# Peptides against a protein of PDB entry 1EMU: the designs that were tried, part 28

Target 1, 132 residues: chain A of PDB entry 1EMU
Amino acid sequence: PPYLKWAESLHSLLDDQDGISLFRTFLKQEGCADLLDFWFACTGFRKLEPCDSNEEKRLKLARAIYRKYILDNNGIVSRQTKPATKSFIKGCIMKQLIDPAMFDQAQTEIQATMEENTYPSFLKSDIYLEYT

## One batch from the design tools (peptide; aimed at target 1 F40)

Design b2_p22_2_s4 (made by RFdiffusion4, then SolubleMPNN; from b2_p22_2, 10 letters changed)
Fold by OpenDDE base, seed 2:
Structure b2_p22_2_s4 (fold): chain B 132 residues (1-132), chain A 22 residues (1-22)
Amino acid sequence: as target 1 above (132 residues)
Amino acid sequence: DEEDEKLIKEAIEEGIKAQLER
């Protein structure tokens, strides 16, 4: 069953709609749902390929992600991303150089945070164990 | 900001869709 694959890798968990839902519920209880939301926001942003018709939208979205997750020093995403990574993102925003990959490093760092902390805890949680 | 929240929500939804289609 899919829940067994979820225990094999975080990737498998995030490839499943039910897995995503349960994991997000767990993260909300732990006060760190922003980790997952940011991760998916980055993926969604990267899928918006540059073109004349979406240039303004891409800039607005980049700014929104930056303001919500990177700029807030008290946020968990900000605390779990490296200063150099945050500085790079800020630079992109200031220069209005909005490359589809501009959040890739930050996404990688947040993924590592989840892999090392919240994902293992999820597999030990009542939410997951009761589902199995 | 309400507009920011809307944009982020849409991005998350698109991100999930993209991940599920991998």
Scores: peptide ipSAE 0.837, ipTM 0.973, DockQ to the pose 0.932
OpenDDE base, seeds 1, 3, 4, 5: peptide ipSAE 0.837, 0.836, 0.836, 0.836; ipTM 0.973, 0.973, 0.973, 0.973

Design b2_p22_3 (made by RFdiffusion4)
Pose (drawn by RFdiffusion4):
Structure b2_p22_3 (pose): chain A 132 residues (1-132), chain P 22 residues (1-22)
Amino acid sequence: as target 1 above (132 residues)
Amino acid sequence: AEEEEEEELLEENIQEEIETRK
């Protein structure tokens, strides 16, 4: 059963659209869906190849991720990401040197944040328990 | 306007990434 696999690893949960939908509903109710959206945004950004034809799209996307999740140090993703990590990201944006992996460290820190609090809470939530 | 286009692009990128899943 897919719902049982989701309890075995966060990666199993995020590899199933039903799991993602349920988990995002839980996060939305807890006021922190940005954690998951950012996690997927980093993955989406990284898969874009660094060729000339994608340069403009990638810069705009890197700025968009930065502006929404990294810029103001008050949003949940910004609050859960380290200062040095955000500093590096800002440098990449300003220099326009955006490597595909530039958000990896921030993604890892957000991933740990979900594994540490919201993911376990989700597995004990009414939403999950009802679904199962 | 530019920021709005970039925000839409972010949402489409996230949605496309989720559609690749099982």

Design b2_p22_3_s1 (made by RFdiffusion4, then SolubleMPNN; from b2_p22_3, 7 letters changed)
Fold by OpenDDE base, seed 5:
Structure b2_p22_3_s1 (fold): chain B 132 residues (1-132), chain A 22 residues (1-22)
Amino acid sequence: as target 1 above (132 residues)
Amino acid sequence: MEEKEEEELLEELIAEEIAKKK
């Protein structure tokens, strides 16, 4: 069943809407749902192919991601990303150099945080265990 | 106002990615 696959890898969990829903609920209770939202934001952003018609949209999205997750020093994403990574993102925003991969390093760092901390905790949580 | 638009775009982006999942 899907819940067993979720325990095999974070990828499996994040590839399942039910898994995402449960995991996000867990993260919200832990005050760190932004980790997951940021991860999906980065994925979605990277998929947007740059072109003349969507340049403004991409810039707006990049700024939104930056302002919501990176700029907030008290936020979980900001606390779990390295200063150099955040500085790079800021630089991209300031220079309006919006490369599809500009959030890749940050996403990697946040993914590692989830892999090492929240994901294992989720598998030990009442939310997951009661679901199984 | 600009920030509201950006936030809406962001929320939409996240929702769309989740909606693509199985």
Scores: peptide ipSAE 0.765, ipTM 0.951, DockQ to the pose 0.941
OpenDDE base, seeds 1, 2, 3, 4: peptide ipSAE 0.763, 0.764, 0.764, 0.763; ipTM 0.951, 0.951, 0.951, 0.950

Design b2_p22_3_s2 (made by RFdiffusion4, then SolubleMPNN; from b2_p22_3, 6 letters changed)
Fold by OpenDDE base, seed 5:
Structure b2_p22_3_s2 (fold): chain B 132 residues (1-132), chain A 22 residues (1-22)
Amino acid sequence: as target 1 above (132 residues)
Amino acid sequence: MEEEEEEKLLEELIEEEIATKK
């Protein structure tokens, strides 16, 4: 069943809507749902190909991601990303250089955080165990 | 106004990405 695949890899968990829902519920209880939301935001953003017609939209999205997750020094995403990574993103926003990959490093760092901490904890949680 | 629009776009982006999953 899918829940067994979820235990095999974070990728499998994040590729399943049911898995995502359970994991997000767990993360909310832990006060760190922003990790997951940021991860998906980065993925979605990267898929948007730059063109004249969507330049404004991409800039707005980049600003939104930056303001919600990076700028807030008390936020979990900000605390789990390196200063140099945050500075790079800030620079992109300020210069309006909105490359599709501008959040890749931050996403990698947040993914590592989930892999090392919240994902293993989720697999030991009542939410996951009771689901199985 | 601008921030509200940006927040809405962000929420839609996340929801759409999750909706592409199995």
Scores: peptide ipSAE 0.761, ipTM 0.950, DockQ to the pose 0.943
OpenDDE base, seeds 1, 2, 3, 4: peptide ipSAE 0.760, 0.759, 0.760, 0.759; ipTM 0.950, 0.950, 0.950, 0.949

Design b2_p22_3_s3 (made by RFdiffusion4, then SolubleMPNN; from b2_p22_3, 6 letters changed)
Fold by OpenDDE base, seed 2:
Structure b2_p22_3_s3 (fold): chain B 132 residues (1-132), chain A 22 residues (1-22)
Amino acid sequence: as target 1 above (132 residues)
Amino acid sequence: SEEEEEEKLLEELIEEEIATKK
Protein backbone atom coordinates (compact mmCIF):
# COMPACT_ATOMS: atom_id res chain seq x y z
CA PRO B 1 0.00 0.00 0.00
CA PRO B 2 1.05 3.62 -0.57
CA TYR B 3 1.66 4.30 3.13
CA LEU B 4 4.51 1.78 3.10
CA LYS B 5 6.15 3.63 0.22
CA TRP B 6 5.89 6.84 2.24
CA ALA B 7 8.04 5.26 4.93
CA GLU B 8 10.68 4.25 2.39
CA SER B 9 11.51 7.80 1.29
CA LEU B 10 10.44 11.40 1.71
CA HIS B 11 10.29 11.64 -2.07
CA SER B 12 7.61 8.96 -2.18
CA LEU B 13 5.61 10.76 0.48
CA LEU B 14 5.81 14.06 -1.41
CA ASP B 15 4.74 12.39 -4.66
CA ASP B 16 1.37 11.28 -3.25
CA GLN B 17 -1.52 13.64 -2.58
CA ASP B 18 -2.78 11.58 0.35
CA GLY B 19 0.70 11.46 1.82
CA ILE B 20 1.14 15.19 1.35
CA SER B 21 -2.17 15.85 3.08
CA LEU B 22 -1.29 13.78 6.14
CA PHE B 23 2.23 15.15 6.35
CA ARG B 24 1.00 18.72 6.06
CA THR B 25 -1.52 18.13 8.84
CA PHE B 26 1.28 16.84 11.03
CA LEU B 27 3.52 19.77 10.18
CA LYS B 28 0.76 22.24 11.04
CA GLN B 29 0.48 20.69 14.49
CA GLU B 30 4.23 21.13 14.87
CA GLY B 31 4.10 24.72 13.66
CA CYS B 32 6.29 24.07 10.63
CA ALA B 33 3.99 23.62 7.64
CA ASP B 34 5.94 26.37 5.87
CA LEU B 35 8.75 23.88 5.25
CA LEU B 36 6.51 21.86 2.97
CA ASP B 37 4.82 24.82 1.32
CA PHE B 38 8.19 26.38 0.54
CA TRP B 39 9.45 23.13 -0.94
CA PHE B 40 6.51 22.91 -3.33
CA ALA B 41 6.76 26.59 -4.16
CA CYS B 42 10.38 26.11 -5.20
CA THR B 43 9.53 23.11 -7.35
CA GLY B 44 6.68 24.90 -9.05
CA PHE B 45 8.75 27.99 -9.62
CA ARG B 46 11.61 26.07 -11.22
CA LYS B 47 9.20 24.58 -13.76
CA LEU B 48 8.23 27.99 -15.10
CA GLU B 49 10.36 28.58 -18.20
CA PRO B 50 11.46 32.17 -18.68
CA CYS B 51 9.85 33.99 -21.59
CA ASP B 52 8.63 37.46 -22.44
CA SER B 53 5.03 36.62 -21.60
CA ASN B 54 5.67 35.40 -18.04
CA GLU B 55 8.54 37.64 -16.97
CA GLU B 56 6.37 39.79 -14.73
CA LYS B 57 4.62 36.78 -13.20
CA ARG B 58 7.92 35.07 -12.43
CA LEU B 59 9.26 38.19 -10.75
CA LYS B 60 6.11 38.50 -8.64
CA LEU B 61 6.33 34.87 -7.60
CA ALA B 62 10.00 35.17 -6.72
CA ARG B 63 9.28 38.21 -4.57
CA ALA B 64 6.38 36.43 -2.89
CA ILE B 65 8.52 33.42 -2.01
CA TYR B 66 11.29 35.66 -0.75
CA ARG B 67 9.03 37.85 1.38
CA LYS B 68 7.00 35.05 2.92
CA TYR B 69 9.70 32.50 3.68
CA ILE B 70 13.17 34.05 3.45
CA LEU B 71 12.78 37.61 4.71
CA ASP B 72 10.76 36.65 7.81
CA ASN B 73 13.43 36.08 10.45
CA ASN B 74 10.87 34.51 12.77
CA GLY B 75 9.86 31.91 10.19
CA ILE B 76 11.08 28.35 10.29
CA VAL B 77 12.27 28.45 6.66
CA SER B 78 14.44 31.46 7.38
CA ARG B 79 15.84 29.80 10.50
CA GLN B 80 16.68 26.64 8.56
CA THR B 81 18.40 28.30 5.60
CA LYS B 82 21.99 29.51 5.61
CA PRO B 83 22.76 33.24 5.58
CA ALA B 84 24.70 32.96 2.32
CA THR B 85 21.74 31.24 0.67
CA LYS B 86 19.34 33.93 1.80
CA SER B 87 21.75 36.65 0.68
CA PHE B 88 22.00 35.12 -2.78
CA ILE B 89 18.21 35.05 -3.15
CA LYS B 90 17.96 38.64 -1.99
CA GLY B 91 20.55 39.60 -4.56
CA CYS B 92 18.59 37.95 -7.35
CA ILE B 93 15.44 39.80 -6.32
CA MET B 94 17.17 43.16 -6.06
CA LYS B 95 18.90 42.74 -9.42
CA GLN B 96 15.75 41.30 -10.99
CA LEU B 97 17.79 38.36 -12.26
CA ILE B 98 15.19 35.65 -11.87
CA ASP B 99 16.74 32.35 -12.87
CA PRO B 100 14.55 29.24 -12.56
CA ALA B 101 17.16 27.69 -10.28
CA MET B 102 17.51 30.64 -7.90
CA PHE B 103 15.79 28.78 -5.03
CA ASP B 104 17.49 25.42 -5.57
CA GLN B 105 20.00 25.75 -2.75
CA ALA B 106 17.36 26.92 -0.30
CA GLN B 107 15.08 24.05 -1.30
CA THR B 108 17.93 21.60 -0.75
CA GLU B 109 18.54 22.96 2.73
CA ILE B 110 14.86 22.80 3.66
CA GLN B 111 14.60 19.28 2.26
CA ALA B 112 17.53 18.27 4.45
CA THR B 113 15.76 19.76 7.46
CA MET B 114 12.68 17.68 6.76
CA GLU B 115 14.74 14.53 6.17
CA GLU B 116 16.56 14.95 9.46
CA ASN B 117 13.71 15.99 11.74
CA THR B 118 10.08 16.33 10.68
CA TYR B 119 9.90 13.37 8.31
CA PRO B 120 11.19 10.83 10.86
CA SER B 121 8.91 12.36 13.49
CA PHE B 122 5.96 12.04 11.15
CA LEU B 123 6.55 8.32 10.75
CA LYS B 124 6.35 8.00 14.54
CA SER B 125 3.28 10.22 14.84
CA ASP B 126 -0.23 9.16 15.77
CA ILE B 127 -1.45 10.63 12.48
CA TYR B 128 0.64 8.27 10.39
CA LEU B 129 0.41 5.22 12.64
CA GLU B 130 -3.37 5.42 12.92
CA TYR B 131 -3.58 5.66 9.13
CA THR B 132 -1.62 2.43 8.72
CA SER A 1 -2.62 45.39 -3.19
CA GLU A 2 0.57 44.27 -4.88
CA GLU A 3 1.56 42.09 -1.95
CA GLU A 4 -1.87 40.48 -1.84
CA GLU A 5 -1.65 39.63 -5.52
CA GLU A 6 1.81 38.14 -5.08
CA GLU A 7 0.61 36.04 -2.16
CA LYS A 8 -2.31 34.79 -4.21
CA LEU A 9 0.01 33.81 -7.05
CA LEU A 10 2.16 31.93 -4.57
CA GLU A 11 -0.79 30.02 -3.14
CA GLU A 12 -1.91 29.07 -6.63
CA LEU A 13 1.59 27.90 -7.52
CA ILE A 14 1.70 25.59 -4.51
CA GLU A 15 -1.78 24.22 -5.12
CA GLU A 16 -1.05 23.55 -8.78
CA GLU A 17 2.16 21.73 -7.96
CA ILE A 18 0.45 19.48 -5.41
CA ALA A 19 -2.38 18.83 -7.86
CA THR A 20 0.10 17.28 -10.30
CA LYS A 21 0.91 14.53 -7.82
CA LYS A 22 -0.64 11.06 -7.77
Scores: peptide ipSAE 0.773, ipTM 0.957, DockQ to the pose 0.942
OpenDDE base, seeds 1, 3, 4, 5: peptide ipSAE 0.772, 0.772, 0.772, 0.773; ipTM 0.957, 0.957, 0.957, 0.958

Design b2_p22_3_s4 (made by RFdiffusion4, then SolubleMPNN; from b2_p22_3, 8 letters changed)
Fold by OpenDDE base, seed 2:
Structure b2_p22_3_s4 (fold): chain B 132 residues (1-132), chain A 22 residues (1-22)
Amino acid sequence: as target 1 above (132 residues)
Amino acid sequence: MEEEEEFKLLEELIEKEIATKK
């Protein structure tokens, strides 16, 4: 069943809507749901192909991601991303150099945070165990 | 208002991405 695949890798968990739902519920209880939302935001952003028709939209999205998750020093995403990474993102926003991969490093760092902390805890949580 | 619009776009982006999953 799918829940067994979720225990094998974080990638499998994040590729399943039911898994995402349960994991997000768990993260909300832990006060760190922004980790997951940021991860999906980065993935969605990277998939947007740069072109004249969506340039404004991509800039707005980049700004939104930056303001929501990176700029706030008290946020969980900000606390789990390196200063150099955050500085790079800020630079891209200020210079309006909006490359599809501009959030890749930050996403990698947040993914590592989930792998090391919240994902293992989720597999030990009542939410997951009761589902199995 | 501009920031609110940007956050709405962000929310939409996240929802769309999750909707592509199995």
Scores: peptide ipSAE 0.769, ipTM 0.949, DockQ to the pose 0.944
OpenDDE base, seeds 1, 3, 4, 5: peptide ipSAE 0.767, 0.766, 0.767, 0.768; ipTM 0.949, 0.949, 0.949, 0.949

Design b2_p22_4 (made by RFdiffusion4)
Pose (drawn by RFdiffusion4):
Structure b2_p22_4 (pose): chain A 132 residues (1-132), chain P 22 residues (1-22)
Amino acid sequence: as target 1 above (132 residues)
Amino acid sequence: STLEEEEKLLEENIEEEISTRN
């Protein structure tokens, strides 16, 4: 059963669209869906190849991710990401040196944040328990 | 207008990434 696999690892949960939908509904109700959206945004950004044809799209996307999740140090993703990590990201944006992996460290920190609090809470939530 | 286009691009990128899952 897919719902049982979701309890075994966050990666199993996020590899199933039903799992993602349920988990995002939980996060939305807890006021922190940005954690998951950011996690997927980093993955989406990284898979874009660093070729000339993608340069403009990648810069715009890197800025968008930075503006929404990294810029104001008040959003949940910004609050859960380290200062040095955000400093590096800002540098990449300003220098326009955006490597595909530039958000990797921030993604890891956000991933740990979900594994540490919201993911376990989701597995004990009414939404999950009802679904199962 | 530019900021709206970047936000739209961010949402589309997230949706495209999630659509590749099982």

Design b2_p22_4_s1 (made by RFdiffusion4, then SolubleMPNN; from b2_p22_4, 6 letters changed)
Fold by OpenDDE base, seed 2:
Structure b2_p22_4_s1 (fold): chain B 132 residues (1-132), chain A 22 residues (1-22)
Amino acid sequence: as target 1 above (132 residues)
Amino acid sequence: SEEEEEDKLLEELIEEEISTKK
């Protein structure tokens, strides 16, 4: 069943809508749902290929991601990303150099945070265990 | 406002990405 695949890897969990839903519920209870939302935002952003017709949209999205997750020093994403990574993103925003990969390093760091902490905790949670 | 529009775009981006999953 799918729930067994979720326990095999975080990637499997994040590739299943039911798994995402349960994991997000757990993260909300832990006060760190932004980790997951940021991860999906980065993935979606990277898929948007630069072109004349979406230049403004991509800039707006980049600013939104930066403002929502990186700029807020009290946020879980900001606390779990390295200063150099955040500085690089800020630089891209200020220079309006919006490369599809500009959030890759930050996403990697947030993914590592989930792998090391929240994902293992989720597999031990009542939410997951009661689902199985 | 401009920020509200940006936030809406972000919300839609996340929703769209999750909707593509199995």
Scores: peptide ipSAE 0.793, ipTM 0.965, DockQ to the pose 0.949
OpenDDE base, seeds 1, 3, 4, 5: peptide ipSAE 0.791, 0.792, 0.791, 0.793; ipTM 0.964, 0.964, 0.964, 0.965

Design b2_p22_4_s2 (made by RFdiffusion4, then SolubleMPNN; from b2_p22_4, 8 letters changed)
Fold by OpenDDE base, seed 2:
Structure b2_p22_4_s2 (fold): chain B 132 residues (1-132), chain A 22 residues (1-22)
Amino acid sequence: as target 1 above (132 residues)
Amino acid sequence: MEEEEEEKLLEELIEETISEKK
């Protein structure tokens, strides 16, 4: 069953809508749902190929991600990303150099945070165990 | 209003990305 695959890797969990739903519920209870939302925002952003017709939209999205998750020093995403990474993102926004990969390093760091802390905790949570 | 629009775009992006998963 899918829940067994979720325990084998975070990637499997994040590739399953049911797994995402349960994990997000758990993260909300822990006050760190922004980790997951940011991760998916980065994934979605990277899929948007640059072109003349979506340049404005991509810039707005990049700014939105930056303002919500990176700029807020009290946010969990900001606290779990390195200063150099945040500085790079800020630079891209200020220079309006919006490369599809501009959030890759930040996403990697947040993914590592989840792997180290919230993902293992989720597998020990009542939410996951009751589902199994 | 600009920030509100950006926030909506972000929420839409996240929802669309998740909806593409299995």
Scores: peptide ipSAE 0.764, ipTM 0.949, DockQ to the pose 0.970
OpenDDE base, seeds 1, 3, 4, 5: peptide ipSAE 0.764, 0.763, 0.762, 0.763; ipTM 0.949, 0.949, 0.948, 0.949

Design b2_p22_4_s3 (made by RFdiffusion4, then SolubleMPNN; from b2_p22_4, 7 letters changed)
Fold by OpenDDE base, seed 2:
Structure b2_p22_4_s3 (fold): chain B 132 residues (1-132), chain A 22 residues (1-22)
Amino acid sequence: as target 1 above (132 residues)
Amino acid sequence: SEEEEEEELLEELIEEEISKKK
């Protein structure tokens, strides 16, 4: 069953709508749902191909991601990303150099945070265990 | 407002990515 695959890798969990739903519920209880939302935001952003017709949209999205997750020093995403990474993103926003890969390093760092902490905790949680 | 529009775009982006999963 899918829940067994979720225990094998975070990637499997994040590739399943049911898994995402349960994991997000758990993260909300832990006050760190932004980790997951940021991860998906980065993935979606990277998939947007730069072109004349979507330049404004991409800039708006980049700013939104930056303002919600990076700029807020009290946010969990900000606390779990390195200063140099945040500085690079800020630079891209200020210079309006919006490369599809501009959030890749931040996404990697947040993914590592989930792998080290929230994902293992989820597998020990009542939410996951009761589902199994 | 501009910030509200950006936030909506962000929410849509996240929702779209999750909806593509199995």
Scores: peptide ipSAE 0.771, ipTM 0.957, DockQ to the pose 0.949
OpenDDE base, seeds 1, 3, 4, 5: peptide ipSAE 0.769, 0.769, 0.769, 0.770; ipTM 0.957, 0.957, 0.956, 0.957

Design b2_p22_4_s4 (made by RFdiffusion4, then SolubleMPNN; from b2_p22_4, 9 letters changed)
Fold by OpenDDE base, seed 2:
Structure b2_p22_4_s4 (fold): chain B 132 residues (1-132), chain A 22 residues (1-22)
Amino acid sequence: as target 1 above (132 residues)
Amino acid sequence: SEEKEEEELLEELIKEEISKKK
């Protein structure tokens, strides 16, 4: 069953809508749902191909991601990303150099945070265990 | 507002990515 695959890798969990739903519920209880939302935001952003017709949209999205997750020093994403990474993103926003890969390093760092902390905790949680 | 529009775009982006999963 899918829940067994979820225990094998975070990637499997994040590739399943049911898994995502349960994991997000758990993260909300832990006050760190932004980790997951940021991860998906980065993935979605990277998939947007730069072109004349979506330049404004991409800039708006980049700004939104930056303002919600990076700029807020009290946010969990900000606390779990390195200063140099945040500085780079800020630079891209200020210079309006919006490369599809501009959030890759931040996404990697947040993914590592989930792998080290929230994902293992989820597998020990009542939410996951009761589902199994 | 501009900020509200950006937030809505972000929410849509996240929802869209999750909806593509199995």
Scores: peptide ipSAE 0.774, ipTM 0.959, DockQ to the pose 0.950
OpenDDE base, seeds 1, 3, 4, 5: peptide ipSAE 0.774, 0.773, 0.773, 0.773; ipTM 0.959, 0.959, 0.959, 0.959

Design b2_p22_5 (made by RFdiffusion4)
Pose (drawn by RFdiffusion4):
Parts: structure tokens; C-alpha cells; sequence
Structure b2_p22_5 (pose): chain A 132 residues (1-132), chain P 22 residues (1-22)
């Protein structure tokens, strides 16, 4: 059963669209869906190849991710990401040196944040328990 | 404002495509 696999690893949960939908509904109700959206945004950004044809799209996307999740140090993703990590990201944006992996460290920190609090809470939530 | 809106739409599309790839 897919719902049982979700309890075994966060990666199993985020590899199933039903799992993602349920988990995002839980996060939305807890006021922190940005954690998951950012996690997927980093993955989406990284899979874009660093060729000339993608240069403009990648810069705009890197700025968008930075503006929404990294810039103001008040949003939940910005609060859960380290200062040096955000400093590096800001440098990449300003220098326009955006490597595909530039958000990897921030993604890892956000991933740990979900594994540490919201992911376990989701597995004990009414939403999950009802679904199962 | 128009540039920021374009970048926001692009971010939403990138997230949606990544989730649909699963």
C-alpha cells in the first residue's frame, strides 16, 4: 500500500502524487506549504541544463526562487535556512553565476526541517490517519 | 511589476512540472 511506504521515508512520500497532495494539504493547514513548494522548486531548477538557450530562463527562475523564499528573512523557508547558506545564494544571484546546484544546500536544510517536524507530525495527523 | 509577475508564473510552472514528473 502506497500510504505505508510514505511512513518509511520522506522520499517515498514525495515520490507519490497522492502523498504529495495530502502532505501539502497538511502543510497548508499548518501554514508552511512553502517548505514543500521550495523543495520542489530547487529540484525543478537544478534539472534545467546550463546551456545558452536556457540562460535567461534560468536566471529569471533563480531570482524568483530567491525573491519568494530567500530574500525577506521572515518567511518560513528563509527562517529555516542558515545565514551563510543564504549569503552564498545571494552572491550567485548578484554575480549572475547560477550553477544548477546553487540551491542544493538550502534544499537540504529545508528537507531536514520537514523530516524533523512537519513530516513526523503529518504521519500522526488526522489527515493521514483518515486517508489510511 | 510585470517582470516579477512573469518570474512568479515561471516559478509556479516549474514547481507544477516537477510534481507532475513524479
Amino acid sequence: as target 1 above (132 residues)
Amino acid sequence: EEEEEEEEELLEENIEEEIESR

Design b2_p22_5_s1 (made by RFdiffusion4, then SolubleMPNN; from b2_p22_5, 6 letters changed)
Fold by OpenDDE base, seed 5:
Structure b2_p22_5_s1 (fold): chain B 132 residues (1-132), chain A 22 residues (1-22)
Amino acid sequence: as target 1 above (132 residues)
Amino acid sequence: MEEEEEEEKLLEELIAEEIASK
């Protein structure tokens, strides 16, 4: 069943709606749901192909992601991303150079945080174990 | 404020759509 694959890789967990739901519930209880939301925001953002019709939307989204997760020094995403990564993102926003991959490094760092901390804890949680 | 609210709404929609695509 899918829940067995969830224990084998974070990727499998994040590719399953049931897995995402359970994991997000767990993260909310831990006060770190922003890790997951940021990860999905980055993925969704990268999928938006630049064109004349969506330039304004992409800039708005980039600014939203930056303001909510990167600029907030008290936020878990900000605390788990490197200063150079955050500075790069800020630079992109200020210069209005909105490349689809501009959040890739930050997403990688947040993914590593989940891999090392919240994901293993989730697999030991009552939420996951009771589901199995 | 209105502009920031719009940006936040776009962000929420982006996340929701990505999750719904799974």
Scores: peptide ipSAE 0.768, ipTM 0.953, DockQ to the pose 0.964
OpenDDE base, seeds 1, 2, 3, 4: peptide ipSAE 0.767, 0.768, 0.767, 0.766; ipTM 0.953, 0.953, 0.953, 0.952; seeds 2, 3 fail the geometry check

Design b2_p22_5_s2 (made by RFdiffusion4, then SolubleMPNN; from b2_p22_5, 6 letters changed)
Fold by OpenDDE base, seed 5:
Structure b2_p22_5_s2 (fold): chain B 132 residues (1-132), chain A 22 residues (1-22)
Amino acid sequence: as target 1 above (132 residues)
Amino acid sequence: MEEEEEEEKLLEELIQEEIASK
């Protein structure tokens, strides 16, 4: 069943809507749902193909991601991303150089945080164990 | 602030669309 695959890799968990839902619920209880939301935001953002017609939209999205997750020094995403990474993102926003990959490093760092901390904890959580 | 609200809405939609794609 899918829940067994979720225990094998975070990728499997994040590729399943039911898994995502349970994991997000768990993260909300832990006060760190922003980790997951940011991860998906980065993935979604990277998929947006730059063109003249969506330049403004991409800039707005980039600014939104920056403001919500990077700029807030008290936020978990900000706390779990390196200063240089955050500075790079800020620079992109300021320069309006909105490359599809501009959040890749931050996403990698947040993914590592989940892999090392929240994901293992989720697999030991009541929400996951009761689901199985 | 109004612009930020639009940005926030776009962000929420982006996340939901990505999750919904799974």
Scores: peptide ipSAE 0.768, ipTM 0.953, DockQ to the pose 0.966
OpenDDE base, seeds 1, 2, 3, 4: peptide ipSAE 0.767, 0.767, 0.767, 0.766; ipTM 0.952, 0.952, 0.952, 0.952

Design b2_p22_5_s3 (made by RFdiffusion4, then SolubleMPNN; from b2_p22_5, 7 letters changed)
Fold by OpenDDE base, seed 2:
Structure b2_p22_5_s3 (fold): chain B 132 residues (1-132), chain A 22 residues (1-22)
Amino acid sequence: as target 1 above (132 residues)
Amino acid sequence: MEEEEEEDKLLEELIAEEIASV
């Protein structure tokens, strides 16, 4: 069943609607749902192909991601991303150089955080175990 | 403030769409 696949990899968990729902619920209880939301934001952003018609939209999205997750030093995403990574993103925003991959490093760092901490904890949580 | 509200809305839509596409 799908829930067994979720225990085999974070990728499998994040590729399942039910898995995402349960994991997000768990993260909310832990006060770190922003990790997952940021991860999906980065994925969605990268899929937006640059063109004349979406240039302004992409800039607005990049700014939103930056403000919501990177700028606030007290936020969980900010605390789990390296200063150099955050500085790079800031630079892209300031220069209006909005490459589809500009959040890739940050996403990688946040994914690693989930892999090492919240994902294992989720698999031990009542939310997951009661579902199985 | 209005500009940031628009940006935040775009972000929420982006996340929702990405999750829904899974």
Scores: peptide ipSAE 0.787, ipTM 0.959, DockQ to the pose 0.964
OpenDDE base, seeds 1, 3, 4, 5: peptide ipSAE 0.786, 0.786, 0.786, 0.787; ipTM 0.959, 0.959, 0.960, 0.959

Design b2_p22_5_s4 (made by RFdiffusion4, then SolubleMPNN; from b2_p22_5, 6 letters changed)
Fold by OpenDDE base, seed 1:
Structure b2_p22_5_s4 (fold): chain B 132 residues (1-132), chain A 22 residues (1-22)
Amino acid sequence: as target 1 above (132 residues)
Amino acid sequence: SEEEKEEEELLKELIEEEIASK
């Protein structure tokens, strides 16, 4: 069943809507749902190919991601990303150089945080265990 | 601001669309 695959890899968990829902519920209880939301935001953003018709939208999205997760020093994403990574993103925003991969390093760092902390804890949580 | 509200909505949609694609 899918829940067994979720325990085998974070990737499998994040590729399943039911898994995502349960994991997000867990993260909300832990006060760190922004980790997951940021991860999906980065993935979605990277999939948007630059073109004349979506340039404004991409810039707005980049600014939104930056303001929501990077600029907020009190946020879990900001606390779990390196200063150099945040500085790079800020630079992209300020220069309006919006490359699809501009959040890749930040996403990697947040993914590592989930892999090492929240994902293992989720697999030990009542939310997951009661689902199995 | 209105600009920030629009950006927030775009962000929300982006995340929802990505999850819905699974």
Scores: peptide ipSAE 0.773, ipTM 0.959, DockQ to the pose 0.961
OpenDDE base, seeds 2, 3, 4, 5: peptide ipSAE 0.772, 0.772, 0.770, 0.772; ipTM 0.959, 0.959, 0.958, 0.959; seed 5 fails the geometry check

Design b2_p22_6 (made by RFdiffusion4)
Pose (drawn by RFdiffusion4):
Structure b2_p22_6 (pose): chain A 132 residues (1-132), chain P 22 residues (1-22)
Amino acid sequence: as target 1 above (132 residues)
Amino acid sequence: VLTEEDKERHPPQHPPPDHPPP
C-alpha cells in the first residue's frame, strides 16, 4: 500500500502524487506549504541544463526562487535556512553565476526541517490517519 | 516524481519516528 511506504521515508512520500497532495494539504493548514513548494522548486531548477538557450530562463527562475523564499528573512523557508547558506545564494544571484546546484544546500536544510517536524506530524495527523 | 539522482543528491537527513498503525 502506497500510504504505508510514505511512513518509511520522506522520499517515498514525495515520490507519490497522492502523498504530495495530502502532505501539502497538511502543510497548508499548518501555514507552511512553502517548505514543500521550495523543495520542489529547487529540484525543478537544478534539472534545467546550463546551456545558452536556457540562460535567461534560468536566471529569471533563480531570481524568482530567491525573491519568494530567500529574500525577506521572515518567511518560513528563509527562517529555516542558515545565514551563510542564504549569503551564498544571494552572491550567486547578484554575480549572475547560477550553477544548477546553487540551491542544493538550502534544499537540504529545508528537507531536514520537514523530516524533523512537519513530516512526523503529518504521519500522526488526522488527514493521514483518515486517508489510511 | 523523484529520480535516483534526486534521492542520492539529498539523502534522508533523519529516519521517521514511530506513529500509530493505520

Design b2_p22_6_s1 (made by RFdiffusion4, then SolubleMPNN; from b2_p22_6, 10 letters changed)
Fold by OpenDDE base, seed 4:
Structure b2_p22_6_s1 (fold): chain B 132 residues (1-132), chain A 22 residues (1-22)
Amino acid sequence: as target 1 above (132 residues)
Amino acid sequence: MLTEEDIARFPAKKAPPPHPAP
């Protein structure tokens, strides 16, 4: 069953809509759903192919991600990303140099946070164990 | 098409997973 695959890797969990739903519910209870939402935001942003017609749109999207997750020093994503990473993102926004990969380092750091903390905790949670 | 609000506030949509093997 899929729930066994979820326990094998975070990747398997994030590739399953039911897994994502349960994991996000767990993260909300822990006050850290922003970790997952930011991770997906980065993935979605990276998939947007740059072109002349969507440059302003991509800038607005990048700015939205930045303002929601990076700029707020009290946010969990901001707390779990390195200062140099946040500074780089800020620089991209200020200079309007919006490379599709501009959030990659931040996404990597947030993924590491989930893998070492919230993902293992999820597998020990009542929501997961009762589902199995 | 992804909107500013979609990316900022919601998880990206993913294709439904394949049916699990019995």
Scores: peptide ipSAE 0.047, ipTM 0.653, DockQ to the pose 0.054
OpenDDE base, seeds 1, 2, 3, 5: peptide ipSAE 0.046, 0.047, 0.043, 0.045; ipTM 0.655, 0.657, 0.683, 0.653; seed 2 fails the geometry check

Design b2_p22_6_s2 (made by RFdiffusion4, then SolubleMPNN; from b2_p22_6, 9 letters changed)
Fold by OpenDDE base, seed 3:
Structure b2_p22_6_s2 (fold): chain B 132 residues (1-132), chain A 22 residues (1-22)
Amino acid sequence: as target 1 above (132 residues)
Amino acid sequence: MLSEEDRARFPEQRAPPPHPPP
């Protein structure tokens, strides 16, 4: 069953809508759902191919991601990303240089946070264990 | 930000290596 694959890798968990839902519920209880939301925001942003017609749209989206997760010094994403990474993103926003990969490093750092902390904790949680 | 439907629209993929700054 899919829940066994969820225990094999975070990738398998995040490739399953049921897995995502359960994991997000768990993260909400832990006060860190923003980790997952930011991760998917970065993925979605990277997939938005740049062109002249969507430049403003991409800039607005980048600004929204930045304001929600990076600029908020009290947020879990901000606390789990390196200062240099946040400064780079800020620079991109200020200069309006919006490369599809501008959030890649931040996404990597947040992914590492999930891999090292919340994902293992989820696999030991009542939410996951009761589902199995 | 992205809803659950938006997340579903963008299939999960591990973060690729960072690219040089623009």
Scores: peptide ipSAE 0.036, ipTM 0.669, DockQ to the pose 0.054
OpenDDE base, seeds 1, 2, 4, 5: peptide ipSAE 0.035, 0.034, 0.033, 0.033; ipTM 0.675, 0.660, 0.669, 0.657

